# Designs tried in a protein design run: peptides against a protein of PDB entry 3ESW. Part 14

Target 1, 322 residues: chain A of PDB entry 3ESW
Amino acid sequence: NNIDFDSIAKMLLIKYKDFILSKFKKAAPVENIRFQNLVHTNQFAQGVLGQSQHLCTVYDNPSWHSIVLETLDLDLIYKNVDKEFAKDGHAEGENIYTDYLVKELLRYFKQDFFKWCNKPDCNHCGQNTSENMTPLGSQGPNGEESKFNCGTVEIYKCNRCGNITRFPRYNDPIKLLETRKGRCGEWCNLFTLILKSFGLDVRYVWNREDHVWCEYFSNFLNRWVHVDSCEQSFDQPYIYSINWNKKMSYCIAFGKDGVVDVSKRYILQNELPRDQIKEEDLKFLCQFITKRLRYSLNDDEIYQLACRDEQEQIELIRGKTQ

## One batch from the design tools (peptide; made by RFdiffusion4, then SolubleMPNN)

Design b2_p20_3_s4
Fold by OpenDDE base, seed 3:
Structure b2_p20_3_s4 (fold): chain B 322 residues (1-322), chain A 20 residues (1-20)
Amino acid sequence: as target 1 above (322 residues)
Amino acid sequence: SAEDFVAEKLKKELKEKIEK
C-alpha cells in the first residue's frame, strides 16, 4: 500500500492551520487569570504591558504620517534612493528598493535632518555653545512643554552668560519634527514614525540597559532587520554586544501586530542576568499581548503573521540571519 | 513566503515521524 504522502501532508497542513488559528482565539479564563496575576505581581511584566499599550499603536496615526511626509524632503530622498538603486544595477519593482529607501532614510535622518543633543546650546549665546552648559538637574514640564507629551526637562546654566536653557525631553514625535534634536529616545521615536509613514512594518525595540532602536521587516530579506537611526545602522544587530561591548539582559520589540523578545538577536556576549521575570512567564506575556493585538484580524492575516513569527523564532534559535 | 517555509518544515517533520 503506497502511502500517499502528499495527501497526508495536505491533510496535516490543514490541521496545522486550524491548530495555529485555535491559539489566536479568545483567551481562556485560565490564561486571563495568569496574565492578570503576572502583571500585578511582576514589575517587569507590568512595564512590558505599559510599553505595549503605547508603542504598539501610537505610530499607527494617519494624520501623523501625512505631517511627516509633508515635512521631509521627499524629492531629495527619492532622488538619492533612485541613484543608489540604479548604481547597483537593480531593475524597477524589486522588493530590494524598500531596503534602499530605509538606508537613505537613515542617511537623511542622521546627516540632513536630526541632531544629537548631549547638551543644548545656550538659548542666548547661540550655536556651538554647549561646551559652556552646566547641568543643574531635571524638573517637570511647564505649561507649554506639557502640551507635547513631555515628562522631564533637563535644566542647564550657561557658564558664559549665566542664563538658563531648558532641554525638554519631548515624547510627541510631531514636536520632534520641529525641534530636530535629541538623544536615543527622541531619535528612535521620530525615526519609528518616519518609517511607519512610508507604510513599512516597523517595531520599536526597547533595551533594559538604556538604549532603543527599530526593526524593519524587509520583504526582500524576508526577515526583521535591525535599524538604528543614531548609528545610521542597517542590519548590524551585533554593534551593541560586539562593537560597544555592551552588557544587556533584555531586548523587547513592540509592533502593531505583536510583542517579541528579540534578546537573542542582539545579546551575543556579555549577557546580564535575566532575573526580572521567569523565562516562561515572559514568553507567555509576549504571546498573550500579541494575541490581543491580533483579535480583530482575519484568519488569513493571523495565519500569515503566525508563520512569520515561527520563521523569526527559528532564526533567533539558529543565530543565523537568513 | 513564511507560509511556504512553515509548510516545508512541517512536511519534513511529518515525513520523519512517519518513517520512524
Scores: peptide ipSAE 0.030, ipTM 0.621, DockQ to the pose 0.745
Fold by OpenDDE base, seed 1:
Structure b2_p20_3_s4 (fold): chain B 322 residues (1-322), chain A 20 residues (1-20)
Amino acid sequence: as target 1 above (322 residues)
Amino acid sequence: SAEDFVAEKLKKELKEKIEK
């Protein structure tokens, strides 16, 4: 009896597709109740939901993408990418070009475009005066600062001239194209938008222990790749746990198509207690939000993304990026 | 593709189940 393995495989793939699609149907009343109870009773869950409502959608703005592309030195960027690609990229296929692009964007952003700001320069004394600045605390935004999604303004006094300098913590990434300075929050915010503006699949990764970075989906590597604009880092998820010896509890990735606990990619040692939420509840929460984000997608898109999700979950379990 | 990966995984798992 020649078992037509190909026919059986095709039939099983169809059944698998149907099974996957069934998971992405509208949530049952019991799941909605569980979700509502979780976000109302668990502060961490509420925080994840709140972040998802912003981070999963804010960067999908075509007008912002145009402004970004008009602001960047695209000629320089593509010149450098083409130069690196010409060395060895042709041997690896066209998909590697995007990896070169992301690497150049990391270089360009850190070296040519954006500045780290521990302390601002004195507005009166001018450039390279940050050493003379003493923090006085934080205030709410004024009327002008409030126009650019500013929640907090850091206040500094110059030790030399005694004048006050304001450092608004802008959350408007378009304003950051003008100011071109900040800390990890501003860096990651604008850099996420930059990557999105090139049509890339990008996630914003939030770490509970006060750091943020990106992930980029590499078609060449066929996986999510760690990207940190502050560190000019590409595919080095170990830098926090190993190089910095950082203690961490949670890393959550936020993208247009889903919310994923990526802690296993980055927390390789020095794990802090994961006591903010039950593991089962966090898994449920991320899946539930992901399901909602995909409600408007067609069956083929849902299936393709679900296959990508499964591949990532296998990667995270096997520690292949470690 | 991710779909190809899942397909191959399923084929392998199925083959292993049928051969047992």
Scores: peptide ipSAE 0.052, ipTM 0.650, DockQ to the pose 0.676
Fold by OpenDDE base, seed 4:
Structure b2_p20_3_s4 (fold): chain B 322 residues (1-322), chain A 20 residues (1-20)
Amino acid sequence: as target 1 above (322 residues)
Amino acid sequence: SAEDFVAEKLKKELKEKIEK
């Protein structure tokens, strides 16, 4: 009896779709109680929730996308993308073009657009004077700085001229288009917005051990790809654990369609204790927030995202980037 | 596609269950 595996697979897919859709229905009262109790009793859970409320939605701003696209040298960017794409002999219309775009955006951002700021230059002495700057500490924003979601201002004194230079840590990515300088936070914040402005599926990855980066969903590779603007890095999730020998406990990805524990992608060695939350509670939390983010999506969108989630979970378990 | 991946996974799991 030739079992028509294709017919059976199609029937199973229908039932599987219904099953998946049933999981993404409105949370049961018991799940809501569990969620409320978790975020009220666990500080890590509260932090993840708070980050999700900002990071999952803030970059979906069409006005910001327009400002970004008007600010970037699009002619240079696309010229370089087209050049590298043509050099490798790819045909027009291949999904791989977007990977070339992201790689060029990484290059452009690091080399042409944005600056790393360990210490600011002296406002009086001018460029390349950061070596003369002594940190005096941090303070709250002034009235002007507070307009741009500034959480803290680092204060520096110039050893040469004695003047004070302020380095406001702006969280407004539009202000960062003007200032064009920062550390990992400013880099990742603005670069996440830049990628979103090109219509890409992007997640913001928060690491508990004081680093942040992006993930981009490559339609060519059919997976989430590590993207670090600070490092000009594409698809190198190992750089933190292996190259930096960084110790890490949690990496959480925040996107418009979900919150995902991506720790297994990045924590390859030197794992720190995961003692901030029970693993089952973290899984529940991420799933619960993800369900909420998808409430407005149609059944087909929910199903496609759930299939993507399943593929990612398998990838993360296998430890092989396919 | 992610759907194709899930389809192939289900097909494989089904095949493995029938062959056992």
Scores: peptide ipSAE 0.047, ipTM 0.643, DockQ to the pose 0.842
Fold by OpenDDE base, seed 5:
Structure b2_p20_3_s4 (fold): chain B 322 residues (1-322), chain A 20 residues (1-20)
Amino acid sequence: as target 1 above (322 residues)
Amino acid sequence: SAEDFVAEKLKKELKEKIEK
């Protein structure tokens, strides 16, 4: 009897869809109690929740997307994308084009648009004076700086003229379109918004050990792709653990559709103790937040995202990012 | 698609279980 594997597979897919949809129903009272207890008793869990409340939704602002697209040199960007796309002769169409777009946005952002600011230039002495700047510490924002979601201002004194220069750490990405400078936080914040403005599926990745980057979902590669604007890096998740020899404990990705522990993608060696939360509790937390983020989605959207989640989990287990 | 991937995975796992 030739087992009709195709018919069996179709039947299993129906049952699998129903099973997946059942997981995304409203949380049971016991799950809510577990969640509330976890975020009230575990500081790391509280931090992840707090970050999710901001990072999962803040970039889904159509007004911001319009401002970004009006600010960028779109003619230059698309000219460069078209040029690179034409070289590789790929007939694969629109899916691979998006990968070229992200690569060009990385180039454009680092080379033409944004500046790394370890120390600010002196406001009085002008350009290329950062070497003369001595840090005096940090303080709260003034009345003007407070308008742009500024939590901290770094204060510097010029060794040449003695004047004070303020470096506000703005969290408003629209203000960053004006200032055009920052460190990893400002870079990742604005670059995440830029990618979102092109209609891309993007996650903000937080590393506990003071770094941040993005992930982009490539329809061509059919997976989440590492994207670091600071490094102009595309699909190089190994750079931190291997190239930098960085020690890390947690990498958490925050997107509109979910929160995911992506530590296995980036922590390839020199793993620090994962002692901030129980692994089961972290898994539960991420799943619970993800479930909440998907409450308004239809059954087909939930199912498609769940299939994507399963594919990612398999990738993370197999270590097959390459 | 991710759905196609899951479908092929399930098909493969089923085939492997039946052939054993």
Scores: peptide ipSAE 0.055, ipTM 0.652, DockQ to the pose 0.797

Design b2_p20_7_s3
Fold by OpenDDE base, seed 5:
Structure b2_p20_7_s3 (fold): chain B 322 residues (1-322), chain A 20 residues (1-20)
Amino acid sequence: as target 1 above (322 residues)
Amino acid sequence: SEELKKALELIEKLLKKLEE
């Protein structure tokens, strides 16, 4: 009996697809109750939900993408990408071009476009006066600052002239295209939008221990790739735990298609207690939010994303990206 | 074949266990 292995394989694939699709059906009443109880009783869960409501969708704005592309020096960017691609990329196929693009965007953003702002320059004394600035604290936005999703304004006094300089912490990434300065929050916010504007699949990674970065899905590498605009870093998830010796408890990735606990990718040593939520509840929460985000997708899209999710989970368990 | 059905059922069981 020549077992038609091809027929068996096809049947298995059909059954597997049906099984995967069944997971993304509308949540059962019991799951909704569990979710509601979790977000109402657990502050960390509420925080993750709140972040997902913003970070998963805010960057999917075509008007913002147009403004970004009109603001960047695309000629310079593509010239540099083409130059690097011409060296090595022809042998590796077209999919590697996006990796070169992300690497150039990291370079361009850090070197040519955006500035780190630990302290602002004095508005009166001009450039390179940040050393003379003393923090006075933080306050709410004024009427003008409030137009740009500003939650907090840092206040500084110049030791030289005595004038007050305001450093609004803008959350509007379009305003950041104008201001061209900030800390990790502003960097990651605008850089996430920039990557999205090139049609890339991007996640915003929140670390509980006051850092944020991106992940880009590389079609060439067929995985999520660490991207930190502040560090001009590509595929170096170890930099926080190993190079910085940073202690961390949670890293959560937020994208249009899902919310994922990516802590295992970044927390390689010096793990802090994961005491904010039960591991089972965090897993449930991320899956539940992901399910909601995918509710409008077709069966093929759901299946492709689920396959990608499984590959990522295998990667995270094996700890071998290299 | 009944054998194929059994194999498919086994795979379905294995898939469920991998989710736990």
Scores: peptide ipSAE 0.016, ipTM 0.481, DockQ to the pose 0.087; fails the geometry check
Fold by OpenDDE base, seed 4:
Structure b2_p20_7_s3 (fold): chain B 322 residues (1-322), chain A 20 residues (1-20)
Amino acid sequence: as target 1 above (322 residues)
Amino acid sequence: SEELKKALELIEKLLKKLEE
């Protein structure tokens, strides 16, 4: 009996697709109750939910994408991408071109576009005067600063001229295109929008221990790739745990298509206690939010994303990102 | 076939999950 392997393969794929799709159907009443109870009783869960409501959708703004593309030196960017791509002897149309684009965007952003701001320059004394600035504390935004989603304003006094300089911590990424300065929060916020503006699959990664970065889905590598704009880093998830010897407990990735605990990618040593939520509840929470984010997707999109999720979970378990 | 390749990849993934 010639086993029709193609027929068997088709039947297996159909059954598996149906099985996967069944997991993404509307949440059962019991799951909704569990979710509601979790976010009402667990502060960490509430925080993850709150972040997901913002970070998963805020960057999917076509108007913002247009403003970004109009603001960036696209001619310089593509010139450099084309140069490096050609240098390595790749053929046109290879998925690897996007990796070169992201690497150039990292370079361009750090070297040509954005500035790190530990302390602001004195508004009166001018450039390179941050060494003369003494922190006085933080306050609420004024009426103008409040227009740009400013949560806090750091206040500095110049030791040379005695004038006060304000450093608003803007959360509006369009305002950051103007100010072109900040710390990890501003860097990651604007850089996430920049990557999204090129039509890339991007996640915002929140670390509980006061750092943030991006992940980009490389079609060439067929995986999520670590991207840190502050470090000009591409595919170096180890930099925090190994190079910085940073202690960490949670890394959560927020994207349009899901929320994922990516702690295993970044926490390679010096793991802090994961005591904010039960592991089973965190897994449930991320899955539940992910399911909600996918409600409008068709069956093929859901299936493709589920396959991607499974590959990522295998990667995270195996530790074979390198 | 592309379908067989996908089925094999699926089986490999399932097997790996059963070993975890």
Scores: peptide ipSAE 0.016, ipTM 0.512, DockQ to the pose 0.264
Fold by OpenDDE base, seed 2:
Structure b2_p20_7_s3 (fold): chain B 322 residues (1-322), chain A 20 residues (1-20)
Amino acid sequence: as target 1 above (322 residues)
Amino acid sequence: SEELKKALELIEKLLKKLEE
């Protein structure tokens, strides 16, 4: 009896689709109770929820996308992308063009557009004076700084002229298009918006151990790709654990369509204790938030995203990027 | 078929979860 594997596969896919769709329906009362209890009793869960409320939606602003595209040197960017694509991209199909775009955006952002700021330059002495700056601490924003979602201002004194320079830590990515400087937070914040402005599927990855980066979904590679604007890094998830020998406990990805624990992609060695939440509760939390983010999607969209989620989970378990 | 591949991958994942 030739098992019609195609017919079986189709039946399995139908049943699986129905099963997945059943999971993405409105949360049952018991799930809501569990969720509320979790976020009220677990600080880490509350933190993840709080981040999701911002990071999952803030970058989906068409007005911001327009401002970004008007601010970037698109002619230079596309010229460089076209140049690199013309070398090897034609053999790999049109989907690889986006990978070249992201690589160029990484280059452009780091080399031409944004600046790393460990210490600000002295406002009085001018450029290349950061070496003369002594940190005095941090304070709250003034009235002007507060307009740009500034929570903290770092205060520096110039050892040369004695003047005070303020380094506001702006969370408004549009303000960062003007200031064009920051640390990993500002870099990742603005770069996430930049990638979103090109219509890419992007996630913001938060690491508990004080680093942040992006992932973008490559249609060419058919997977989530590590992207770090600070490092001009593309598809190098190992850089933190291996190259930096960084110890890490949690990496959580925040996107418009979901919240995902991506720790397995990045924590390859030197794993810190995952003691902030039970693994089952973290999994539940991420799934619950993801479910909420997908409430407005149709059945086909939900199914497609669920298939993507399953492929990612397989990838994360196998430890092999296909 | 791509559908068969997806189904097989799903089965593999389900099996792996059952082994855990």
Scores: peptide ipSAE 0.015, ipTM 0.507, DockQ to the pose 0.313
Fold by OpenDDE base, seed 3:
Structure b2_p20_7_s3 (fold): chain B 322 residues (1-322), chain A 20 residues (1-20)
Amino acid sequence: as target 1 above (322 residues)
Amino acid sequence: SEELKKALELIEKLLKKLEE
């Protein structure tokens, strides 16, 4: 009796695909109850949900993408990408071109486009006057600042002229194209939009210990790649734990297609207690939100994303970047 | 996932037995 191994393999693949797709069907009533109870009883879960409602969709705005592409020096960017791509002797049109693009966007953003702002310059005294600025605290936005999704305004007094300078913490990334300054929040916000404007698959990574960065899905490397605009860093997930000796508890990635706990990629040492939520509940929460984000996708899109998710989980378990 | 971890552990055990 020759066992038709090819027929068995095909049947197993079909059953496996059906099994994977079954996980992304409409949530059962019990899952909805568990989700509602979790977000109402756990503050960390409520925070993750709130962030997902904004960060997973806000950057998928075609009008914003057009404004970004009209604002950037695309001629300079592509000239530099082409130059670096040609040096390495790669054929035109290879998937590695997008990695060169992201590396140039990191360079361009940090060196040519955006500025780090610890303290603002005095609006009266002009450039290079930040050393004369004393923080007076923070207040709510005024009527003009409120038009640009401003949550807080830092207030500074100039020690030289005595005038007050306002530093609004804008969350509108289109306003950041004008102001071209900020800290890690403004940098990551605008840079996430920039990457999305090039049609790239990008996640916003939130760290509980007051840092934020991006991940880009490299088709060349076939994985999620660490991207930090503040550091001009590409594929250096170790910089926080090792180089900065930063203590961290949670890193959560927010993208259009899912919410993922990526803590294992970045927390390599100096792990803080993960006491804000049960691990099983966090896993359930991320999976539940991810499932909701995929409700409108077809079976092939769901299956492809599920395969990508499984590969990422394997990488995170092994502690090896493929 | 815990399930994926268990599956990987099982595969690793199977691979080790095959080397043996």
Scores: peptide ipSAE 0.009, ipTM 0.467, DockQ to the pose 0.064

